# Designs tried in a protein design run: peptides against a protein of PDB entry 6B4E. Part 65

Target 1, 295 residues: chain A of PDB entry 6B4E
Amino acid sequence: TNFDKISKMFWHYKDKIAQIKQDIVLPIKKADVNVRNLLSRHKRKINPKFGQLTNSNQQLFKIQNELTQLINDTKGDSLAYHWILNFIAKAVVHQAETEVRVKPESALPLGKLTLYLLVQFPELQELFMARLVKKCPFVIGFTCEIDTEKGRQNMGWKRNNENKWEDNTSYDERMGGILSLFAIITRLQLPQEFITTTSHPFPIALSWHILARICNTPLNLITNTHFVILGSWWDAAAVQFLQAYGNQASKLLILIGEELTSRMAEKKYVGAARLRILLEAWQNNNMESFPEMSP

## One batch from the design tools (peptide; aimed at target 1 A205 H209 A212 Q248)

Design b2_p29_6 (made by RFdiffusion4)
Pose (drawn by RFdiffusion4):
Structure b2_p29_6 (pose): chain A 295 residues (1-295), chain P 29 residues (1-29)
Amino acid sequence: as target 1 above (295 residues)
Amino acid sequence: AEQEALEEEREEEKAAELEEAEEDLEALS
């Protein structure tokens, strides 16, 4: 892995976040009354819909249809359309760092909803990817030091209600939740409406990149967070990763489960212990996936 | 026709992904 190229990719998405603020978010303050009214009303209607998802496919379709109508209502104005898509991208990532953090299997319905929106509204793709990278750089394998305040900001750290950094547990759980959503998306087939006509925008090769880049990261930059997101990724995508790459995926899973954990054993990282348990469960023919969605 | 072209593109991307995965594994060895 050429980490200079990874850094260039990271800063590309960081620049995209700045461009979104300049060209989508700030100009909306100057939009006409009809646009402001529509966006104010629609953002209220959109916000709770992500938490109304359940394990039921019928409920997923209902929410997809409701959101499709609301988004289509904004298409008459390119700026309003891009603003509501940016709002949705932020809301989906927030849902991942909150609900998926507490209930990891909720990443499956949320991932199906997001993937559907990503192909129904393709302008969402760049907005969503930039948001993921800003909030969870591990999705492209970016890692930098966090000794400095700027490094902490680069890696997606947040502060609590007194300018102190959130505790390590809060950060690790957020990163797992966000990365779990992206991992679901990379291993999902497209919905039937699009599977016959469209290329998957974030395919399973992106999961290969996450694993390979963590395994190629200098060991002095590895933290408990790398093991936590790999465990979250495993729960969300290891079965399909093996279906995609076979013996090569097996070699990479062994590398992360046996070798990466062993080389960092003195740190006694909690996430490394769980990743070893996942490796042993697979070796005992008991690899799990989230239960498929109910009707 | 459009579906067959899309399947051929997916097969070519799959072949390229397997080559990249082999090279990465060799590099990590």

Design b2_p29_6_s1 (made by RFdiffusion4, then SolubleMPNN; from b2_p29_6, 18 letters changed)
Fold by OpenDDE base, seed 2:
Structure b2_p29_6_s1 (fold): chain B 295 residues (1-295), chain A 29 residues (1-29)
Amino acid sequence: as target 1 above (295 residues)
Amino acid sequence: SLVEELKKKEEEQYKKDLEEVEETLKELE
């Protein structure tokens, strides 16, 4: 694992967030009133769509079509187009932080929707990844110390209006939710209409990177959160990961589930205990995946 | 101590396994 490379990636996306603010968000505030009104209307229509997802492919396709139309309406103005995509990126991540956090299986329809949009609108990819990395650096396997304010900020910790850090449980759950979404995206197949013409923007190899990079992380930087997100990843993608890489995947699952947890046993992390349970379930040929969506 | 020896062995095994994973990743990329 090249940590310098990972760090560079991390800061690249941090810079991208700043660039988005400067080049997309702020300029739109000074844009023509008609453009602003259009975007305001579209925002109001788009926002509820993510919460309307169910375990139904029919509903998914409906929402995909609706969002596609709404986004296409903005293509005549490049700034408006990028603004709406950035809004969508933020909304998707927010949905992961809230809904997926409490209902992990909801990552599946959300992930399918997101993957469709990422392929349909390639400009969304950088916007989405930047938002993911900002909120959950674990998606690229980045970890830094959290004993400083800057470190906590870099790792996506939030402060409330009173400048108090969120509690550990809240942070863990948010990270788990976001990571679940990303994990799902990496293990999903492209929609049938894109399989022959487009490469997967965030393929299953990125899951490998996450796991490997966490395994290479200095032990003094490993926290309960690492195990929580590994557990979230496991629920979301372990079955498909094994299908993709076979015996090599098994080695990595054993590495995180058995060896990493063992090395950190003295910490008695709750997340690690859960990961052990998942490992044991797998060893007993009882690995579970999220249920497939209905037609 | 026995505990220390076990920890050392675990660490060594972890390093070996990690190296293997990294090599595999290179082959997959």
Scores: peptide ipSAE 0.202, ipTM 0.797, DockQ to the pose 0.096
OpenDDE base, seeds 1, 3, 4, 5: peptide ipSAE 0.268, 0.047, 0.073, 0.200; ipTM 0.817, 0.633, 0.644, 0.796; seed 1 fails the geometry check

Design b2_p29_6_s2 (made by RFdiffusion4, then SolubleMPNN; from b2_p29_6, 15 letters changed)
Fold by OpenDDE base, seed 2:
Structure b2_p29_6_s2 (fold): chain B 295 residues (1-295), chain A 29 residues (1-29)
Amino acid sequence: as target 1 above (295 residues)
Amino acid sequence: SSLEELEKKREEQYKKDLEELEKTLEELS
């Protein structure tokens, strides 16, 4: 694992967030009133769509079409188009932090929707990835110390209005929710209409990177959160990961489930205990996946 | 101790496995 490369990627996306604010978010505040009104209307229409997802492909396709039309309506103005995509990126991640956090299986319809949008609107890819890395740097396997304020900020810890850090459980759950979404995206097949013409923007190899990079992370930087997000990833993508890489995938699953947990056993992390349960279930030929969506 | 030796061997194997997996990823990519 080249940690220098990972760090460069991390800071690239941090810089991208700053750029988005400067080049997209702030300028729109000074844009023509008609543009601002358009975006306000679209924002109000778009925002509830993510919460309207169910385990129904029919509902998914409906929402995909509705969002596609709403986004296309903005293409006449480049700034408006990028603003609405950035809004969508933020909304998707927010949905992962809230809904997926409490209902992990909801990552599947959300992931399908997101993947569709990422392919349909390629400009969303960089905006979305930047938001993911800002909120959950685990998506690229980045880890730093959290014994400093800056370190906590870099790892996506939130402060409330009183400048108090969120509790560990809240952080773990949020990271798990975001990682679940990303894991789902990496293991999903492209929609049939794109499979022959487009490469997957966030392929299953990115899941490999997450796992491998965490395994190579210095042990003194490994926290309960690492195991929580590994568990979230496992629920979301382990079955498909094994299908993709076979025996090599098995080796990596054993490394995270057995070896990494064993190395950290003295810490008695609850996330590690959960991951061991998942490993044991797999060893007993009882690996579970999220249920497929209905037609 | 025998436990220390086992832990050392396990750590060494872990490192080897990681190196192998990295190479595998490069080949698969």
Scores: peptide ipSAE 0.124, ipTM 0.742, DockQ to the pose 0.097
OpenDDE base, seeds 1, 3, 4, 5: peptide ipSAE 0.120, 0.057, 0.034, 0.039; ipTM 0.739, 0.672, 0.669, 0.640

Design b2_p29_6_s3 (made by RFdiffusion4, then SolubleMPNN; from b2_p29_6, 18 letters changed)
Fold by OpenDDE base, seed 2:
Structure b2_p29_6_s3 (fold): chain B 295 residues (1-295), chain A 29 residues (1-29)
Amino acid sequence: as target 1 above (295 residues)
Amino acid sequence: MAEEELKKKKEKEYEENLKQIEKDLESLS
C-alpha cells in the first residue's frame, strides 16, 4: 500500500471541498434572485426524496425519475446545476449518517439511487467523493492519528455547538453508515440502461482498496472504528466481493476477520468481536447479505 | 516464551499475507 498516494488523494478531496465552497456555494448567494428562488424550490422538493426510499424498486424508479427531472431543470445555468448536485451529494451522505446508521439495509435503495445519479450526472462523482472523504476518510482507506484535534478533524470527527467532540459510539455508527453506503455502491451492478455504454464510477475494486489499506495501516492507528466499518462493509458487500474475486477475496476476508482481529485482541474492541462473529458465520456457510429489493 | 513465539509467528504470517494481497491487487488491476 502506497500511503503517500492515499494521503495525496485525501488532501485532493479536502481541497475540493474548499473549492466547492468558493466556486459553487458562495457564488450562488450572489446569484440572480430568480436562480436562488429556483434552487430553493428544488432543494425543498429534492430533500425529502431520500427519506421516501423503501425496499421497493418501483418506488426507487419513481424517485429516480423525479430527481432526474428536477436536476435537468437546472442545466440551463451551470452554477445552478453544480449547486444542486453538491446539495444532493451532501443530502445522500447525510442520509447515510442518519438513516443507514440505524438501519443498515437502507443502504441498498440509497446506494441504487446514488449510483443511478452518479452515472446519469457524471459531475456528481467528484462532488460526492469529496463529501464522502471529508466525512469518512475510510472510504479511501485513509487513517491518521486522532490524538490531536487536527487528526480528529481529518478523520471526520464532529464537534457540537459547545466544541465538544462527539462520543465514540456516535462516531463509529456514523462512519459505519457512510461506509455501508459506499460499500453498496461498489458492489452494485450498473442499471441495465448503462451497463453497455458506461463504466462503473466506483467499482468493486475500491472495496478491495479499502480492506487492503486498512490491513496495511500501522497497528497503533487501528481503532474500534476500523473494525466497526469493516463489519459494516462485510454486511453490505462481502457476498458480492467473494463472487467478484473468489479465492483472492477469501484471503482478504480471512485477513481482516481472523488475522487483524487476532493481532488486536488485547484491545478487546467490540467492533472486532462482531467482525469475528461475521467471519465465523461465513466459515459455517451462513454468510448473510441484505435482502434484495422487491419489484 | 511460547506466547511470544506465537505472536512473532502471527506477525510474520500477517506481513506475508499483506505482501500477497498487494500482488493479488496488481493481478486484478
Scores: peptide ipSAE 0.270, ipTM 0.808, DockQ to the pose 0.096
OpenDDE base, seeds 1, 3, 4, 5: peptide ipSAE 0.265, 0.261, 0.264, 0.263; ipTM 0.804, 0.804, 0.803, 0.803

Design b2_p29_6_s4 (made by RFdiffusion4, then SolubleMPNN; from b2_p29_6, 17 letters changed)
Fold by OpenDDE base, seed 3:
Structure b2_p29_6_s4 (fold): chain B 295 residues (1-295), chain A 29 residues (1-29)
Amino acid sequence: as target 1 above (295 residues)
Amino acid sequence: SAVEALQKQQAEQQAQDLEEVQKTLEELS
């Protein structure tokens, strides 16, 4: 694994976040009042839709259509369009941080919606990826030390109003939620209407990158969070990952489930113990996936 | 597009990551 390249990619997205602020977020505050009012109305209509997702495909399609219309209404103004897409990117990640962390299976409808939007509105892809990397660098297999304030910030740790870091459990769960969403997106097939016209924006290969890069990460940088997010990934995508890569997938699953956990056994990480259980379930032909959505 | 460039870069990285994983497996074996 070329860690310098990964670091370069990480910082690229950090720069992109800064650019988004300068080129999209700040300019809109100075935009015409009519544009600001339009965006305020659209924001209010868009925001609740992510929480309206259920295990129903019918409900998903309804929300997809509603969001598509709302986004299309902004295309006449490039700045407004990009602002709405950036808002959506933030909202989707926020939904992963809040809902998916406590109900991992909710990643499936959220992931389907997100993938649809990413294909329908290609400009969302860079905005979304930048937000993901900022919030959860694990999505690109980036890891740095967390013994410094800068390191923790880079790894997406939050501070409260008292400048206290979030607790480890909250961080782990939040990272798990975000990674679950990303994992789902990578393993989903494109909607039928796009299969012949568009390539998958975040294909299953990106899941491979996550696993491989974590396996190659220096052991002194491996934390409980790494195992937690691997477990979250496993629940979200392991079945489809095996279908995609066969024997090579199996090798990598054994590497994370057996070898990596064994190397870190002295740390007694709870996340590692869970990953071992997932491995054992697979070995016993009991690998589970999230239930499919209802019609 | 920037996304296409990223996808290409990620695809190239996949091959490198696979090689490193294989090396790791060999070292553990």
Scores: peptide ipSAE 0.026, ipTM 0.537, DockQ to the pose 0.115
OpenDDE base, seeds 1, 2, 4, 5: peptide ipSAE 0.020, 0.029, 0.027, 0.031; ipTM 0.540, 0.565, 0.565, 0.530; seeds 2, 4, 5 fail the geometry check

Design b2_p29_7 (made by RFdiffusion4)
Pose (drawn by RFdiffusion4):
Structure b2_p29_7 (pose): chain A 295 residues (1-295), chain P 29 residues (1-29)
Amino acid sequence: as target 1 above (295 residues)
Amino acid sequence: TELTEQEELEKEEELEKVEEELEELEEKW
């Protein structure tokens, strides 16, 4: 892995976040009353819909239809359309760092909804990817030191209600949750409406990149967070990763489960212990996936 | 038909890249 190229990719998405603020978010303050009214009303109607998803496919379709109508209502104004898509991208990532953090299997319905929106509204793709990278750089394998305040900001750290950094557990759980959503998206087949006509925008090869880049990261930059997101990724995508790459995926899963954990053993990282358990469960023919969605 | 051919081509290229990366990882680990 050429980590200079990974850094260039990271800063490309960081620049995109700045561009979104300059060209989408700030100009909306100057939009006419019809646009402001529509966006104010629609953002209220959109916000709770992500938490209304359940394990039921019928409920997923209902929410997809409701959101498709609300988004289509904004298409008459390119700026309002891009603003509401940016709002949705932020809301989906927030849902991942909150609900998916507590309930990892809720990443499956949220991933299906997000993937559907990503192909129904393709302008969402760049907005969503930039948001993921800004909030969880591990999705492209970016890692930097966190000894400095700027390094902590680069890696997606947040502060609590007194300018102190959130504890390590809170950060690790958020990163898991966000990366779990991305991991579900990479292993999902497109919905039937698009599977016959469209290339998957974030395919399974992106999961290979996450694993390979963590395994190639200098060991002095590895933290408990790398093991936590790998475990979250495993729960969301390891079964399909093997279906995609076979013996090559097996070699990579062994590398992360046996070798990466062994080389970092003195650190006694909690996430490394769980990744070893997941490796042993697979070796005992008991690899799990989230239960498929109910009707 | 064209989309299937494109996906097969991309699949072959990705497998070649994965073989190279695995060879480097075996050397490293």

Design b2_p29_7_s1 (made by RFdiffusion4, then SolubleMPNN; from b2_p29_7, 16 letters changed)
Fold by OpenDDE base, seed 1:
Structure b2_p29_7_s1 (fold): chain B 295 residues (1-295), chain A 29 residues (1-29)
Amino acid sequence: as target 1 above (295 residues)
Amino acid sequence: SALEAQQAAEREQQLKELEKVLEELEKKW
């Protein structure tokens, strides 16, 4: 693992967030009133769609079509188009922070919708990845110290209106929700209409990178959150990861589930205890995945 | 400890080997 490369990627996406603000978000505030009104209407129509997802493929396809139409209506103005995609990127991540956090299996319909949009609208890919890395650096296996304010900010910690940091449980659950979504996206097959024409934008190899990079992270930087997000990843993608990489996947799952947890045993992390339970369930041929969506 | 350092080095080497396997798999796909 090249940590310099990972750090470079992290800062690249931080710069992209700043660029998005400068080149997309701020300019729209000065745009023509008709464009602003259009985007305000579209925002109001788009925002509830993510909460309307169910474990139904029929409902998913309906929402995909509705969002596709709403996004296409903005293509006549490049700035408006990029603004609406950036809004979608933010909304998807927010849904992961709120809904997926409390109901991890909801990552499946959300991930399917997101993957469809990422393929249908390629310009969403960079906007979405930048938002993911900002909110949850674990998606690229980035870790830094959290003993400083800047370190906590870099790792996606939030402050409330009283400038107080969020509690550890809230942070852990929120990171788990975001990572569950990303893990799902990486393990999903492309929709049938795209398989022969398009490469997967965030393939299962990115899950490998998350696991490998965490395993190679200096132990003094490993926290309970690392184990929480590994557990969230496991629930979301472990079955499909084993299908993709076979015996090599098994070795890596043992490394995170047994070796990494054992090395950190002195810390008595709750997330590590849960990850060991997941490992033991797998060893007993009881590895579970999220339920498939209904027709 | 020296043992912990050795175990860490072995783990790192194992991960590097797995990364190489991934790279080989990616070339086949």
Scores: peptide ipSAE 0.091, ipTM 0.673, DockQ to the pose 0.115
OpenDDE base, seeds 2, 3, 4, 5: peptide ipSAE 0.032, 0.080, 0.025, 0.026; ipTM 0.563, 0.663, 0.633, 0.626

Design b2_p29_7_s2 (made by RFdiffusion4, then SolubleMPNN; from b2_p29_7, 16 letters changed)
Fold by OpenDDE base, seed 5:
Structure b2_p29_7_s2 (fold): chain B 295 residues (1-295), chain A 29 residues (1-29)
Amino acid sequence: as target 1 above (295 residues)
Amino acid sequence: SALQQQQEQQRQQELEKLEQVLKELEKKY
C-alpha cells in the first residue's frame, strides 16, 4: 500500500470540494434569476425523492425516471447542470449519514439509485467521490491521527453549533452508513441497459482497496471506527466480494476478521468484537447479505 | 461482447495486482 498515493488522492478530493464551491456553488448565486428559480424548484422536487426509496424495484424505477428528467432539464446550462449534480451528490451522502446509519439495508435501494445516476450522468462521479471522501475518508482507505483538530476534521468529524465534537457512537454510525452505501455501489452490477456500453464507475476492486489499505494502516492509527466500517462493509458486500475474488477474497476476509482484530484485541473495541462474530458466522456457513429488493 | 471480454481481461489483470498486495499483507500478519 502506497500511503503517499492515498494522501494525494485525499487532498485531490479536498481541493475538488474547494473548486466546486468556487466554480459551481458561488457562481450560481450570480446567475440569471430564471436559472436560480429553476434550480430552486428542482431542488425542492429532488430532496424528497431519496426518502421515498423503499425495498421496491418499481419505486426505484419511478424515482430514477423522475430524477433523470429533472437533471436533463438542466443540461442546457452547464453551470446549472453541474450545480444540480453537486446537490444530488450531497443529498445522497446525507441520506447515507441519516437513513442508512439507522437502517443499513436501505443502502441497497440508495446504492442502486446512485449507481444508475453515476452511469447516466458521468459528471456526477467526481462530485460524488469528492463528497464521499470529505465525509468518510475510509472510502479510499485514508486514515490520519485524530488527536488534533485538523486530524479530526480530515477524518470527517463534525462539530455542533456549540463547537463540540460529535460523540464517538454518532461518528461511528455515520461513517458506517456512508461506507455501507459505497460498499453496495461497488458490489452492484450495472443496470442492464448499461452493461454492454460502459464500465462500472466504482467497481468491486475499490472494496478490495478499502480492506487492503486498512490492513496496511499503522496499528496506532486503527480505531473502533475502522472495525465498525469493516463490519458495515461486510454486511453490505462480503457475499458478493467472495463471489468476485474467490480464494483471494477469503484470505483478505480472514486478515480483517481474524488477524487485524487479534492484533488490536488489547483495545477491546466493540466494532472488532462484532467483526469477529461476522467472521465466525461465515466460518459456520451463516454469512448473510441484505435481502434483495421486491419487484 | 468485446467490451465484456475487455472488462474480464482487466479484471484478471487487477486480480494479479491484488494477489501481490495480498502476499505483502500475509507477510505482515
Scores: peptide ipSAE 0.302, ipTM 0.827, DockQ to the pose 0.808
OpenDDE base, seeds 1, 2, 3, 4: peptide ipSAE 0.149, 0.144, 0.257, 0.103; ipTM 0.760, 0.755, 0.800, 0.730

Design b2_p29_7_s3 (made by RFdiffusion4, then SolubleMPNN; from b2_p29_7, 17 letters changed)
Fold by OpenDDE base, seed 4:
Structure b2_p29_7_s3 (fold): chain B 295 residues (1-295), chain A 29 residues (1-29)
Amino acid sequence: as target 1 above (295 residues)
Amino acid sequence: SSLEEQKAKEEAKFLEELKKVLEELEKKY
């Protein structure tokens, strides 16, 4: 694992966030009043759509179509188009931080919607990844020390209005929610209409990178959060990961579930204990996936 | 299709890379 390359990728996306602010968000504030009004209306229509997702594919397709129309309405103005995509990227990640955090299975409809939008609107891909990496660097297997303020900021820790860091449980749950969404996206197949014309923007290979990079991370940087997000990933994608890579996947799952947890046993991480339970369930032929969505 | 062939080639290349990464990890643990 080339950690220098991963760091460069991390900082690339951090810089992208700054660029988005300068080139998209701030300029819209100075845009024509009609454009601003249009975007305000679209924002109000788009934002509720993510909460309207259910376990129904029919409902998913309805929302996909509605969002597609709303986004297409902005294509006549490049700045407006990029602004609405950036808004969507933020909204999707926020949904992962809130709803998926408490209901992991909700990642499936959200992931399907997101993947559809990422393929339908390719410009969303960079905006979405930048937001993901900012909020949850684990999506690219980036880890740094959290003993400093800068380290915590880099790893996506939030401060409240009193400049106090969020509690560990809140951070762990947020990271788990975001990673669940990303894991789902990586293991989903492209919609049928895109299979022959488009490559998957975030394929299952990216799940491999997450796991492998965590396994290669210096042990002194491994925290409870690493095990929490691995558990979240496991629930979201382990079955499909095994299907994709067979014996190689099995070996890597054993490395994270058995070897990494064993190496960190002295820390008594709750997340590690949960990951061992997941490993044991798999060993007993009781690995579960999220239920399929209804028609 | 040409796209399918490209996807297959990319997947094959990736699988080979994965083997190397896994071998390195197995040495570590």
Scores: peptide ipSAE 0.344, ipTM 0.852, DockQ to the pose 0.945
OpenDDE base, seeds 1, 2, 3, 5: peptide ipSAE 0.339, 0.342, 0.342, 0.341; ipTM 0.853, 0.852, 0.851, 0.852; seed 2 fails the geometry check

Design b2_p29_7_s4 (made by RFdiffusion4, then SolubleMPNN; from b2_p29_7, 14 letters changed)
Fold by OpenDDE base, seed 3:
Structure b2_p29_7_s4 (fold): chain B 295 residues (1-295), chain A 29 residues (1-29)
Amino acid sequence: as target 1 above (295 residues)
Amino acid sequence: SELLEEQEKRREEELKELEKVLEELEKKY
């Protein structure tokens, strides 16, 4: 694992966030009133769509079509188009932080919707990844120390209105929710209409990178959160990961489930205990995946 | 399609790279 490369990638996306603010978010505030009104209307229509997702494919397709139309309405103005995509990127990640956090299986419909949008609107890809990395650096396998304020900020820790750090459980759950969404995206097949014309923007190989980079992280930087997000990833993608990479996937799952947990056993991390249970379930041929969506 | 063939080829190349990473990890553990 090249940690320098990972660090460079992390800071690339941090810079991208700053660029988005400067080039998209701030300029739109000075845009023509008609453009601002258009975007305000679209924002109000788009926002509730993510919460309207269910386990129904019919509902998913409906929402996909509605969002596609709303986004297409902005293409006549490049700034408006990028603004609405950035808004969508933020909204999707927010949905992961809130809904997926408490209901991990909701990552499946959200992931399907997101993947569709990422393919249909390629400019969303960088906006979305930048937002993901800002909120949950684990999506690229980045880890730094959290004994400093800057370190905590880099790892996506939030402060409340009283300038206090969020509690460990809240952070862990929030990271788990975001990572579940990303894991789902990486293991989903492209919609049928895109399979022959487009490459997957965030393929299953990115899941490999997450696992491998965590395994290669210095042990003194490994926290309970690492195990929590690995467990979230496992629930979301382990079955499909094994299907994709076979024996090599198996080796990596053993590394995270057995070896990494064993090396950190003295810490008695709750997340590690859960990951151990998932490993044991797999060893007993009882690996579970999220249920498929209904027609 | 040419695209599918290219995607498969890229996937194979990526797998080789990932295997090297795995080998490095096996040395660590």
Scores: peptide ipSAE 0.269, ipTM 0.803, DockQ to the pose 0.779
OpenDDE base, seeds 1, 2, 4, 5: peptide ipSAE 0.232, 0.033, 0.034, 0.262; ipTM 0.803, 0.608, 0.624, 0.804

Design b2_p29_8 (made by RFdiffusion4)
Pose (drawn by RFdiffusion4):
Structure b2_p29_8 (pose): chain A 295 residues (1-295), chain P 29 residues (1-29)
Amino acid sequence: as target 1 above (295 residues)
Amino acid sequence: SPDPIEEEKTITEEEREEDLAEAEEHLKS
């Protein structure tokens, strides 16, 4: 892995976040009353819909249809359309760092919803990827030091209600939740309406890049967070990763489960212990996936 | 500029073997 290229990719998405603020978010303050009214009303209607998802496919379709109508209502104004898509991208990532953090299997319905929106509204793709990379750089394998305040900001750290950094557990759980959503998206087949005509925008090769880049990261930059997101990724995508790459995926899973954990054993990282348990469960022919969605 | 993630949506067998060789050298050293 050429980590200079990874850094260039990271800063590309950081620049995209700045561009979104300059060209989508700030100009909306100057939009006409019809646009402001529509966006104010629609953002209220959109916000709770992500938490209304359940393990039921019928409920997923209902929410997809409701959101499709609301988004289509904004298409008459390119700026309003891009603003509501940006709002949705932020809301989906926030849902991942809250609900998926507590209930990891909720990443499956949320991933199906997001993937559907990503192909129904393709302008969402760049907005969503930039948000993921800003909030969880592990999705492209970016890692930097966090000794400095700027490094902590680069890696997606947040502050609590007194300018102190959130505890390590809160950060690790958020990162796992966000990365779990992206891991589900990479291993999902497109919905039937699009599977016959469209290339998957974030395919399973992006999961290979996450694993390979963590395994190639300098060991002095590895933290408990790397093991936590790999465990979260495993729960969400390891079965399909093997289906995609076979013996090569097996070699990579062994590398992360046996070798990456062994090299960092003195740190006694909690996430490394769980990744070893996941490796042993697979070796005992008991690899799990999230239960498939109910009707 | 063009989105760099577009170049990474696919991966060849040769590139996968190269990644694995690099990971083994790094982790088994």

